# Peptides against a protein of PDB entry 5HOI, part 3

Target 1, 351 residues: chain A of PDB entry 5HOI
Amino acid sequence: FRYMPFSPAGTPFGFTDRRYLTMNEVGYVSTVKNSEQYSITVSFFDVGRFREYHFEDLFGYDLCFLNEKGTLFGQSKTGQIQYRPHDSIHSNWTKIIPLQAGERITSVAATPVRVIVGTSLGYFRSFNQFGVPFAVEKTSPIVALTAQNYRVFSVHYSQFHGLSYSLSELGTSSKRYYKRECPLPMSLPNINSDMKKDANLDYYNFNPMGIKSLFFSSYGDPCIFGSDNTLLLLSKWRSPEESKWLPILDSNMEIWKMSGGKETTDIHVWPLALAYDTLNCILVKGKHIWPEFPLPLPSEMEIRMPVFVKSKLLEENKAILNKKNEIGADTEAEEGEEDKEIQIPVSMAAE

## One batch from the design tools (peptide; aimed at target 1 L283 K285 E300)

Design b1_p27_7_s4 (made by RFdiffusion4, then SolubleMPNN; from b1_p27_7, 18 letters changed)
Fold by OpenDDE base, seed 5:
Structure b1_p27_7_s4 (fold): chain B 351 residues (1-351), chain A 27 residues (1-27)
Amino acid sequence: as target 1 above (351 residues)
Amino acid sequence: AAAEAAAERAKRRAERRAKLKELVNAK
């Protein structure tokens, strides 16, 4: 197994000279390969609040995390990290993370108050927003990180134990765990079923965990979106005995419903963020499961528990069509059956 | 307020379905 650099919603180069390093609700970071150098662009969805900027990257940054105050970059092999505030008031800073032989930075995260670096050997390094170190902790190998304010959601991998997760709070003097290396009930990519398309093999080589993204919701709940296109939310994480992963959206089922029950093989959901009851995402049309260039405008998808089975919905729709045909009512009222959307109550959020 | 919020959600859902139908049917 090879540890690959992970960034939230990052895309591979594929057959192109360009990719997204990361994207979320704030914006998207792209890199273009120009011979031996890269040109990085930091773009924003709210163009009224933020100004797009670019710079030349001589290091080949392969890790990125975007927040409302700045962008963190990392180079997985050299251990270089750079933080770039979006404003010109605060200075950029660069640091080298000491790496052992064969160690890689596997993920980075940044909030307005914390910088986090995770490695393939399980070194968890924490800093303030100015790059001042707090602590180094040894954990199981880290494969993904996200952070909101003082909270960190980390995903770990062991060849013996599979995927685990931690949820921690990085105070000024100490780290608190809400969850520590608990089993993560996410399916890994199935090489035998999914690899019939070359595009899926390219994505697997880029991201062997199949984690398309991970983020905190607007309610501060850890979210993860895997290769199965299911959004998982960690509910009630403040109560260890009540805490559970909720499958709050099957995006393949939602695409199928929204298409009017047509099997679509060329439309894909690319996750950005969860705001209240709505997944912010890119709807991708094409051969690749990831967005290409130019980036389509974000779309919203309402969260729903995957309680409905396709077969039942098809039977119900056939029964309604048969009844309409028997009654001779030419009413092309696309009364889209109000699928009684089992909305997840706000009370399932941890905040 | 609750009825207006339900109507606005239904409208946004219809708009998303229309946009996806266009994407599916676009050559």
Scores: peptide ipSAE 0.022, ipTM 0.568, DockQ to the pose 0.435
OpenDDE base, seeds 1, 2, 3, 4: peptide ipSAE 0.021, 0.021, 0.009, 0.012; ipTM 0.565, 0.577, 0.375, 0.370; seeds 1, 2 fail the geometry check

## One batch from the design tools (peptide; made by RFdiffusion4, then SolubleMPNN; aimed at target 1 M301; its pose is not in this set)

Design b1_p28_6_s2
Fold by OpenDDE base, seed 5:
Structure b1_p28_6_s2 (fold): chain B 351 residues (1-351), chain A 28 residues (1-28)
Amino acid sequence: as target 1 above (351 residues)
Amino acid sequence: SSLLEEGKKLLRELRAKRPRPAKKVVLD
C-alpha cells in the first residue's frame, strides 16, 4: 500500500493538465499544470459573498482544504503548507512541517480557528489559524482529515486492522476525544470488480481508500462518502455507547429511481456537503466518476434510508401505471411529461 | 427496528429544519 495525498472531493488529472484540488459547499479549488509551474484558482459558489482569486504555485501543492475564511495548501513530499485567508485583513503564512525519511503529509484540514496536519507515520499536528503550533500527537497512520470549528474527524489506516476513525475537539488547553481509533465500517475499493474500466484504475491510483469526501454536516455530525457511493453519518457520537454509523443515502439507488428504473453507468454523484436533509453534490455525466471542466452547478439530493428493494418498487410502479391506464381510458388527460421518476408509494414513504 | 427508527427520526429532524424546498434534481 502507498499513502497518497487526500483532499475532500479532490479529482485526478487523468489525461488532462487540470484537476480539482478540493471542493465543498463553499467552492472549488482547481490547479492547471503549465510546464514546470502550476496555476491555482480558488472559486466560490456564492459569487456575491466571495471573489475568485488565483496565484502561481511553484511548489506543486497536492493537498488542499477550503473553508469560509481561507484555503490551506500542502505539499505531501516537502512538508510545505500555506494558509491563504480570503480577506485582505489577514496575511498569508507559510510553514515547513518536519518529515522523517519516507514520511508524507497525507491530509490537511483548516477551520477559522485551527489548522491540522496528518501524516503517513501518524503524526497529528495542530496549529491555530496563524500557524502557531499547539501540539504534536502520535496516532495510527492518518489517511484523511476534516474539521469544523474546534472538532476534527480523522481517518486512520493500519495494514492489520484496516480503517479506523477518531473524533476529537481541539480546545484552548487540551484535546478531548469523543472517539479514538474506533473501527470505521466503510468498504475499501474492490480492485478486481471495479477496475474493469481504465478510468476506475486511474481513480484508484489517485485515491486507494476510495474516500470521495468526508465532511461535517450542517449540524456537526461526521459524514463520509466512500467508493460504494453510500453516505454514512455518525449518529449519537456524544454518547459513546450509542454512537453508530447510519447509511443515510445510497446515491446509486437514487440515480436508479430518477432514471425510471434504468441501470445507468454514465451518471455519478460527487459529494460536496450535507446541508440539512440534502446532499449537496455535483451530478457528473460521462465516463469519469469525477467532475471535469467546467464544473457543473451543484445539485441537492434528498437523503433517504436505503431500505427499498428495486424489485418491489418496480412492481408497485407497474401497478400504479396499470391503475392510471384503467382510469385514464375515460379522460383525455394531456400527455404532460410524466415524471419518469420511480415514485415511492406514500405508504412506503411514511414508514 | 431501533436503528431504522433512529435513522427515520434523524431524517425527520433534519427535514423539519430545512429552510426551503430542496432543488429538484433533473436528469436531463
Scores: peptide ipSAE 0.324, ipTM 0.850, DockQ to the pose 0.822
OpenDDE base, seeds 1, 2, 3, 4: peptide ipSAE 0.323, 0.323, 0.319, 0.324; ipTM 0.848, 0.849, 0.844, 0.848; seeds 2, 3 fail the geometry check

Design b1_p28_7_s4
Fold by OpenDDE base, seed 1:
Structure b1_p28_7_s4 (fold): chain B 351 residues (1-351), chain A 28 residues (1-28)
Amino acid sequence: as target 1 above (351 residues)
Amino acid sequence: MFKAKEMSNEEKLARLKKMKDKLLAKLA
């Protein structure tokens, strides 16, 4: 296993000179490799609220986090971080995170009030938006971070214990834990199943945890989207005994419904954010499970608990078709290979 | 409790200098 730099919804280069460093509901950050340097572009979905900008990156930033006030960049090997406000009121700042031999920055997060850096040795470093340090804490190895306001959702990995998570609040004087290194019930990528397509191998080499993204919902609940394409939401996290992960969307099931029950292997959900009851995402078409260039427009998917079993729906539809054939047996209408659209119950169709 | 030695200010400065020199060498 190798700790890799993680950014929310970041994409690999693949066979191209460009990739997305990160994307969310605010926008997307792209990098293009130009010989020995990179060109970074920060783009926004709300073009009326924000102005796209670009700059030359001589460092090779491989970590990024975008919010409504600025963009945080990081270089996993050198420990360099840079914060760039979107407005001209605040200045850019750059810092070097001290790294031990072999240590990497694995993830960075930024809110309008906090900057967080996590490492492969489990150093959790917190700063304000101006880069003033608050604390350094030693945790289990950090593989992913996201943050909203003062709250931080961290994912940890141990070779012995697998995945765990923490939910914390970074006050002015102290860090409060709501959850501290609790088991994360997310499946890791299976080399034998998930890597069967060469196109997926490049992604899992880039992101061995298969965490496509993690974010806070509009209600402030931690969300994670893994290699199984299931959106998990941490419910009732304020009550330690009542807290549970809810599988609020099986995106493979939703794609299957949207296709009229056809097996589609060329459509993929790429998660951006959860706004109220809708997953903001990119519908990726093609060989790669990640978006290429240009970025498609975001789509919305209504969240729904995966209560239905696909096999049962197929059996029920087969039973309905057999009954129709028993009633309609008198018309010798040609056996065209009518692509038998599975009648998905209207209550189950994505409107 | 092994206090993980934060890089000294000198080590931070040396790293910053090395990065500056690398930047200057790329701009030359």
Scores: peptide ipSAE 0.000, ipTM 0.266, DockQ to the pose 0.009
OpenDDE base, seeds 2, 3, 4, 5: peptide ipSAE 0.000, 0.000, 0.000, 0.000; ipTM 0.297, 0.323, 0.309, 0.270; seed 5 fails the geometry check

## One batch from the design tools (peptide; aimed at target 1 I255 E341)

Design b1_p29_1 (made by RFdiffusion4)
Pose (drawn by RFdiffusion4):
Structure b1_p29_1 (pose): chain A 322 residues (1-190, 198-318, 341-351), chain P 29 residues (1-29)
Amino acid sequence: FRYMPFSPAGTPFGFTDRRYLTMNEVGYVSTVKNSEQYSITVSFFDVGRFREYHFEDLFGYDLCFLNEKGTLFGQSKTGQIQYRPHDSIHSNWTKIIPLQAGERITSVAATPVRVIVGTSLGYFRSFNQFGVPFAVEKTSPIVALTAQNYRVFSVHYSQFHGLSYSLSELGTSSKRYYKRECPLPMSLPNDANLDYYNFNPMGIKSLFFSSYGDPCIFGSDNTLLLLSKWRSPEESKWLPILDSNMEIWKMSGGKETTDIHVWPLALAYDTLNCILVKGKHIWPEFPLPLPSEMEIRMPVFVKSKLLEENKEIQIPVSMAAE
Amino acid sequence: EEEEEEEEEEEEEEEKEEKKKKLWEEINS
């Protein structure tokens, strides 16, 4: 099996010279093939706070993670990473991650206080926001990483367990695991979207902590999974809290559509900030549309019963209250 | 205190209705 470079909400090139590196509630990072180099553009949705800028990529970064304080870039092959703070007060710094034979950097993540690099051999290299290394750890092969403040949500893969996840906190003292390689019941992919599933074999469209600090993941099944009771290991449950396919179906008047798709950015309490993509492909294009907000609904709605009540989809009060 | 709680619930319902209407208009645009 070949591990692919993962970034949250990243898009493939397809038949174009540009794609999105990473995408969330803060903004979007795109890259354009420029003859032999690349042109990276860092954009923001709150235009008033940060200024959109661009720079020339002489290395070919294919890994990226965005937070409110800076942008982290990475190269899956050479192992070079660069952290660019949004403010000009703080300097950019660059490090090169040691990579063994065939070892690839599969995912990177950054917070205002931590920088995380994961490799295909299971190396977990962590730094502060300035590049000072804390510890190098060996874990299962990492395929996806996201972080919030001091906590890290990592998704692992092997040929035995399949997909597993670890939830840990990088404290000032030492590293503490909340959950260590527990089952991750995300649906795996089972065509016009072939380009995407070569770029992202797991179908993990994005994963992120919620605005209130709960781990979330959005697989190819277009269902938002939230980790409940992660503080008590014996009570951990993955809860499906939004069937985005059902919501598009309800808002489209019960019509099956093959051109409307959801691209996850982040979860804010009960609202999924996303990009509504219209077209044959399931990933967003250029220019990027304005973010949409989709309220989370428990998957308790049956299509057949909703069609009877309407004879936008009207929902029976008895069912809506449930 | 009870009147303030009822006003807060009415504001939350209005926000949900506005979000739903915007989402519906965006889907059907």

Design b1_p29_2 (made by RFdiffusion4)
Pose (drawn by RFdiffusion4):
Structure b1_p29_2 (pose): chain A 322 residues (1-190, 198-318, 341-351), chain P 29 residues (1-29)
Amino acid sequence: FRYMPFSPAGTPFGFTDRRYLTMNEVGYVSTVKNSEQYSITVSFFDVGRFREYHFEDLFGYDLCFLNEKGTLFGQSKTGQIQYRPHDSIHSNWTKIIPLQAGERITSVAATPVRVIVGTSLGYFRSFNQFGVPFAVEKTSPIVALTAQNYRVFSVHYSQFHGLSYSLSELGTSSKRYYKRECPLPMSLPNDANLDYYNFNPMGIKSLFFSSYGDPCIFGSDNTLLLLSKWRSPEESKWLPILDSNMEIWKMSGGKETTDIHVWPLALAYDTLNCILVKGKHIWPEFPLPLPSEMEIRMPVFVKSKLLEENKEIQIPVSMAAE
Amino acid sequence: SRKASEVIKEWMEEEREEEEEEEEEEEEE
């Protein structure tokens, strides 16, 4: 099995010279093939706070993670990472991650206080926001990483357990695990979208902490999974809280569509900030549309019953209240 | 940002107008 470089909400090149590196509620990072180099553009949705800028990529960064304080870049092959703070007060710093034979950096994540690099051999290298290393840890092969403040949500893969996840907190003292390689019941992919599933074999469209600090993941099944009761290991449950396919179906008047897709950015309490993509492909294009907001709905709606009540999709009050 | 419901509704109206234009073109042909 070949591990692929993962970034939240990343898009493939397809038949173009440009794609999105990473995408969330803060903004979007794109890269354009420029003869022999690349042109990286860092954009923001709150234009008033941060200024959109661009720079020339002489290394070919294919890994990226965006937070409110800075942008982290990484190269899956050479192992070079660069953290660019949004404000000009703080300097950029660059480090090179040691990689063994065939070892690839599979995912990177950054917070205002932590920088995380994961490799295909299971190396977990953590730094502060300035590049000072804390500890090097060996874990299962990492395929996806996201972090919030001091906490890290990591997705692992092997040939035995399949997909597993670890939830840990990088405190000032030492590292503490809340959950260590527990089952991750995300649906795996089972065509026009072949380009995407070569770029992202797991189908993990994005994963992120919620605005209130709960781990979330958005697989190829277009269902938002939220980790409930992660503080008590014996009570941990993955809860499906939004069937985005059902919502597009309800808002489209019960019509099956093959051109409307959801691209996850982040979860804010009960609202999924996303990009509504119109077209044959399931990933967003250029220019990037304005973010949309999709309220979460428990998957308790049946299509056949909704069609009877309408004879936008009107929902029976008795069912809506449930 | 916008509500997803409003955006999907506008796309469904545009698709309906495109289908009417195609029928008019066929009748003219």

Design b1_p29_2_s1 (made by RFdiffusion4, then SolubleMPNN; from b1_p29_2, 18 letters changed; failed a check: near_copy:native)
Amino acid sequence: TVDAKDVIQKIMKEEEEKKKKEEELKEKL

Design b1_p29_2_s2 (made by RFdiffusion4, then SolubleMPNN; from b1_p29_2, 10 letters changed)
Fold by OpenDDE base, seed 3:
Structure b1_p29_2_s2 (fold): chain B 351 residues (1-351), chain A 29 residues (1-29)
Amino acid sequence: as target 1 above (351 residues)
Amino acid sequence: SVKASDVIKEIMEEEEKKKKEEEEKEKEE
């Protein structure tokens, strides 16, 4: 097994001189190979809010993370990282992460307040937005990172234990764990079945974990989209014993439904973000499961999960309760009904 | 934002159009 640099929704070069380093709801970062150097472009979906910018990359950045305030770049082998604010007010900064022999940066993440670097040896390095270091922690080998505000979702891989995840908060004084190296019930890419197409082999060589992306939802829940094209959401993560992964979208099934039940073997979902009850994604048509150039417009795929029915029911129940409270009806609503686990009908679990 | 359903419908309509145009070309040859 070889640890590869991971960036959220990053694409391979394939047979081209260009790829996406990362993409999400904010925008997309592309790199083009020019003889001895790379040209990086940072593009945005909200062209009214942000201006596209480009620069020459002499280092060959293979890691990227885009947020609303800036872009973090990393070079997996050299340990170089660069943060570029989108505004012209804040200066760019560059640092070299010390790497041991054979250690690689495997993932980077940045928020407006934190920079995180994860390595193949499981070094978790945290910085502020100005690159001032907070701490170095030793964990299981890190394969993917995402972050929102002070929260970090990390995916780990061990040859003995498979995939695990951590959810942590990087305060000013200490790191708090909500989840620490807990089992991640995500399917790994099946080398034997899926690798019959050269395009799938190229993607597997680029991303052996098959993690197309990971992000936080608009509600701050960790999400991961694997090689099985299923979106997993971590529910109840504030309650360590009640926390569970919910398969909130089978994107292959949704494509099949939307196509009218036709075999659409050449339409692929490329995940960007989860906003409320919609997956923001790129619909990719072609042999490659990843978007090529030019980038198609983002599409919204509705998540029809019972959890959002429960949030609507909770909002409706809150609205009904607020209306009852405005009407001055002292109905002692017995606290007892909140704990009814909506039993998922057994029929969806058995076939 | 564009709905995925509308995009898939457009893709399918374009594929069906291309297939008809190819079937028409194969009949003219």
Scores: peptide ipSAE 0.419, ipTM 0.821, DockQ to the pose 0.524
OpenDDE base, seeds 1, 2, 4, 5: peptide ipSAE 0.418, 0.416, 0.418, 0.418; ipTM 0.821, 0.821, 0.822, 0.822

Design b1_p29_2_s3 (made by RFdiffusion4, then SolubleMPNN; from b1_p29_2, 14 letters changed)
Fold by OpenDDE base, seed 4:
Structure b1_p29_2_s3 (fold): chain B 351 residues (1-351), chain A 29 residues (1-29)
Amino acid sequence: as target 1 above (351 residues)
Amino acid sequence: SVKAKDVIKKIMEEEEKKKKEEEEKKKKE
């Protein structure tokens, strides 16, 4: 087994000189190989909000994470990382992560307030947005990272235990775990069944875990999209006993339904983000399960599972809060109620 | 945003059109 650099929704080069380093709801980062150099382009879906920019990459960045404030780049072998704010007012910064012999950076994540680096030896390194280090923790080998605000979703791999996940919050002084190296009920790519198509071999060599992407939903729930094309959502993660992975979308089943029950073996979902009750994704047509160039427009796929309950419960909670605010009760207690886990009634989880 | 259903429908219509065009070519040979 070889630890490969992972970036959310990153694509392999295949037989081309270009690939996507990462993509999400904000945009997409592409790299083109020019002899010994690379040209990186950071593109955005909201062209009115952000301006596309490019730069020459002399390091060969193979890790990337895009957020609304900037792009984090990493080089898996050298340990170099670079953060590039989208706003030209803020300076770029570069840092070298110390790596042991044979250690690689396997994943990077960045929020407007945190930078996270995970390695093949399980070093979890945290920084602020300016590259000031907070801590180094030793965990099981990290294979994937994503982050939203102060929260980090990490995927770990052990030869003995398979896939595990952690959900943590990176405060100013301490790391809190909501989940710590718990079993991840995601299927690994089956080499014998999937390798019958040469295109699957290239993707497997690029991403042996088959994790197409991982992200936080708009509600702050950890999401993962594996090789089985099922979107898993971590529900009730604040309640240790009630926390479970929900298969909220079988994308193959939804493609099959949308095609009118025709066998559509050459249409693929490439996940970007989960916004409310819709998966933002790229629909890929062809032999490759990943998008090529040019990037197709993002598509919205409706999710049937009870994410509808969270929107209704958020509206009901807002309506309850607005009613409490109309009844002149003191405003200081309310900042603590937004972080209360919306208890989905058991009756709605059974449909 | 584009609905996935509409994109899939368009892909399926384009594939059906290509199959018909290929069948018409084979009938002219």
Scores: peptide ipSAE 0.458, ipTM 0.836, DockQ to the pose 0.479
OpenDDE base, seeds 1, 2, 3, 5: peptide ipSAE 0.457, 0.455, 0.457, 0.457; ipTM 0.835, 0.835, 0.837, 0.835

Design b1_p29_3 (made by RFdiffusion4)
Pose (drawn by RFdiffusion4):
Structure b1_p29_3 (pose): chain A 322 residues (1-190, 198-318, 341-351), chain P 29 residues (1-29)
Amino acid sequence: FRYMPFSPAGTPFGFTDRRYLTMNEVGYVSTVKNSEQYSITVSFFDVGRFREYHFEDLFGYDLCFLNEKGTLFGQSKTGQIQYRPHDSIHSNWTKIIPLQAGERITSVAATPVRVIVGTSLGYFRSFNQFGVPFAVEKTSPIVALTAQNYRVFSVHYSQFHGLSYSLSELGTSSKRYYKRECPLPMSLPNDANLDYYNFNPMGIKSLFFSSYGDPCIFGSDNTLLLLSKWRSPEESKWLPILDSNMEIWKMSGGKETTDIHVWPLALAYDTLNCILVKGKHIWPEFPLPLPSEMEIRMPVFVKSKLLEENKEIQIPVSMAAE
Amino acid sequence: SSKHEKLAEEVQELLEETEEEEEEEEEEE
């Protein structure tokens, strides 16, 4: 099995010279093939706060993670990473991650206080926001990483357990695990979207902490999974809280559509900030549309019963209250 | 809610654009 470089909400090149590296509620990072180099553009949705800028990529970064304080880049092959703070007060710094034979960097993540690099051999290298290393750890092969403040949500893969996840906190003292390689019941992919599932074999469209600090993941099944009770290991449950396919179906008047798709950015309490993609492909294009907001709904709506009540989709009050 | 209404309007605009594209294809045929 070949591990692929993962970034939250990343898109493939397809038949173009440009794609999105990473995408969330802060902004979007795109890269354009420029003859022999690349042109990386860092954009923001709150235009008033940060200024959109671009720079030339002489290394071919294919890994990226964006937070409110800076942008982290990474190269899956050479192992080079660069952290570019949004403000000009703080300097950029660059490090090269040691990689063994065939070892690839599979995912990177950054917070205002931590930088995380994961490799295909299971190396967990953590730094502060300035590049000072804390500790090098060996875990299962990492396929996806996201972080918030001091906490890290890592998704692992092997040939035995399949997909597993770890939830840990990088405190000032030492590293503490909340959950260590527990089952991750995300649906795996089972065509026009072939380009995407080669770029992202797991179908993990994006994963992120919620605005209130709960781990979330958005697989190829277009269902938002939220980790509930992660502080008590014996009570941990993955809860499906939004069937985005059902929502598009309800807002489209019960019509099956093959051209409307959801691209996850982040979860804010009860609202999924996303990109509504119109077209044959399931990933967003250029230019990037304005973010949309989709309220989370428990998957308790039956299509057949909704069609009877309407004879947008009107929902019976008795069912809506439930 | 207001968010839901806004999202429903965006989805319906996308659906109208799809219907217009289908009509243009039929006219060309």

Design b1_p29_4_s2 (made by RFdiffusion4, then SolubleMPNN; its pose is not in this set)
Fold by OpenDDE base, seed 3:
Structure b1_p29_4_s2 (fold): chain B 351 residues (1-351), chain A 29 residues (1-29)
Amino acid sequence: as target 1 above (351 residues)
Amino acid sequence: MSIEELREIAKKRKGKFPASLERLRRELA
């Protein structure tokens, strides 16, 4: 087994000189090989809110995380990371992460308030948005990271225990765990069955865990999309005894229904984000399971959330908003963008 | 339609492309 650099919805080069480093609901980051250099482009889906930008990459960044405020880049072997705000008012910063012999950065994540670096030896490094370090923790080997606000969803791999996950909150003074290295019920790619196509072998060599993406839902729940093309959502993660992974979308089954019950082997779902009750995704048509260039526009697939999960997520979000409003009365926290009150229709509270 | 033409149509439609789902349904029908 070899630890490979992971970025959410990142694609391999394949037989091309270009790939996507990452993509999500905000946009997509591409890199092109130009002899000894790389050209990176940060593109956005909302062209009215953000302007596309590019730069020359002399380091060969192989890790990326995109958010609404900036882009984090990383080089898995050298330990270099760079944060680039989308706004030109804020300066770029670069840092070298100290790596041991054979250690690799395996994943990076960034929010407007936190930067996280995970390694193949299980070093979890946290920083603020300016690259000031908070802590270094030793965990099981990290294979994937995502983050939303102060929360981090990490996937770990042990040769003895398989896949595990953690859910943590990175406060100002301390890290809180909601889940700590709990078993992750996700299937790994089956080399013998799935590798019959050369294109699948190329993808496996790029991403041996088969994790196409991981993200937080719009409700703040950890989501993961594996090689089986099933979207898993972690429900009730605040209640340790009630917490469970829900298969909220079988994308192969949805493609099958969309085709009118025909077997289709040339259409693939590439996950971006979960917004409310819809999976934002790229519908890929072709030989490769990943999007090529140019990127197709995002599509929405309706998910089969159990009714009880939607109502509880909405109640939990209201309870968080109410607590944030009660606590936010005493802290002069800068006017962050108005959390649009999702008016829950009164009709869903009465059944 | 070229992907550039689709991008221009999407710029006008705030990035939501429900038409890819419908187009895929029609190409598979």
Scores: peptide ipSAE 0.016, ipTM 0.403, DockQ to the pose 0.037
OpenDDE base, seeds 1, 2, 4, 5: peptide ipSAE 0.012, 0.008, 0.012, 0.011; ipTM 0.387, 0.378, 0.384, 0.396; seeds 1, 5 fail the geometry check

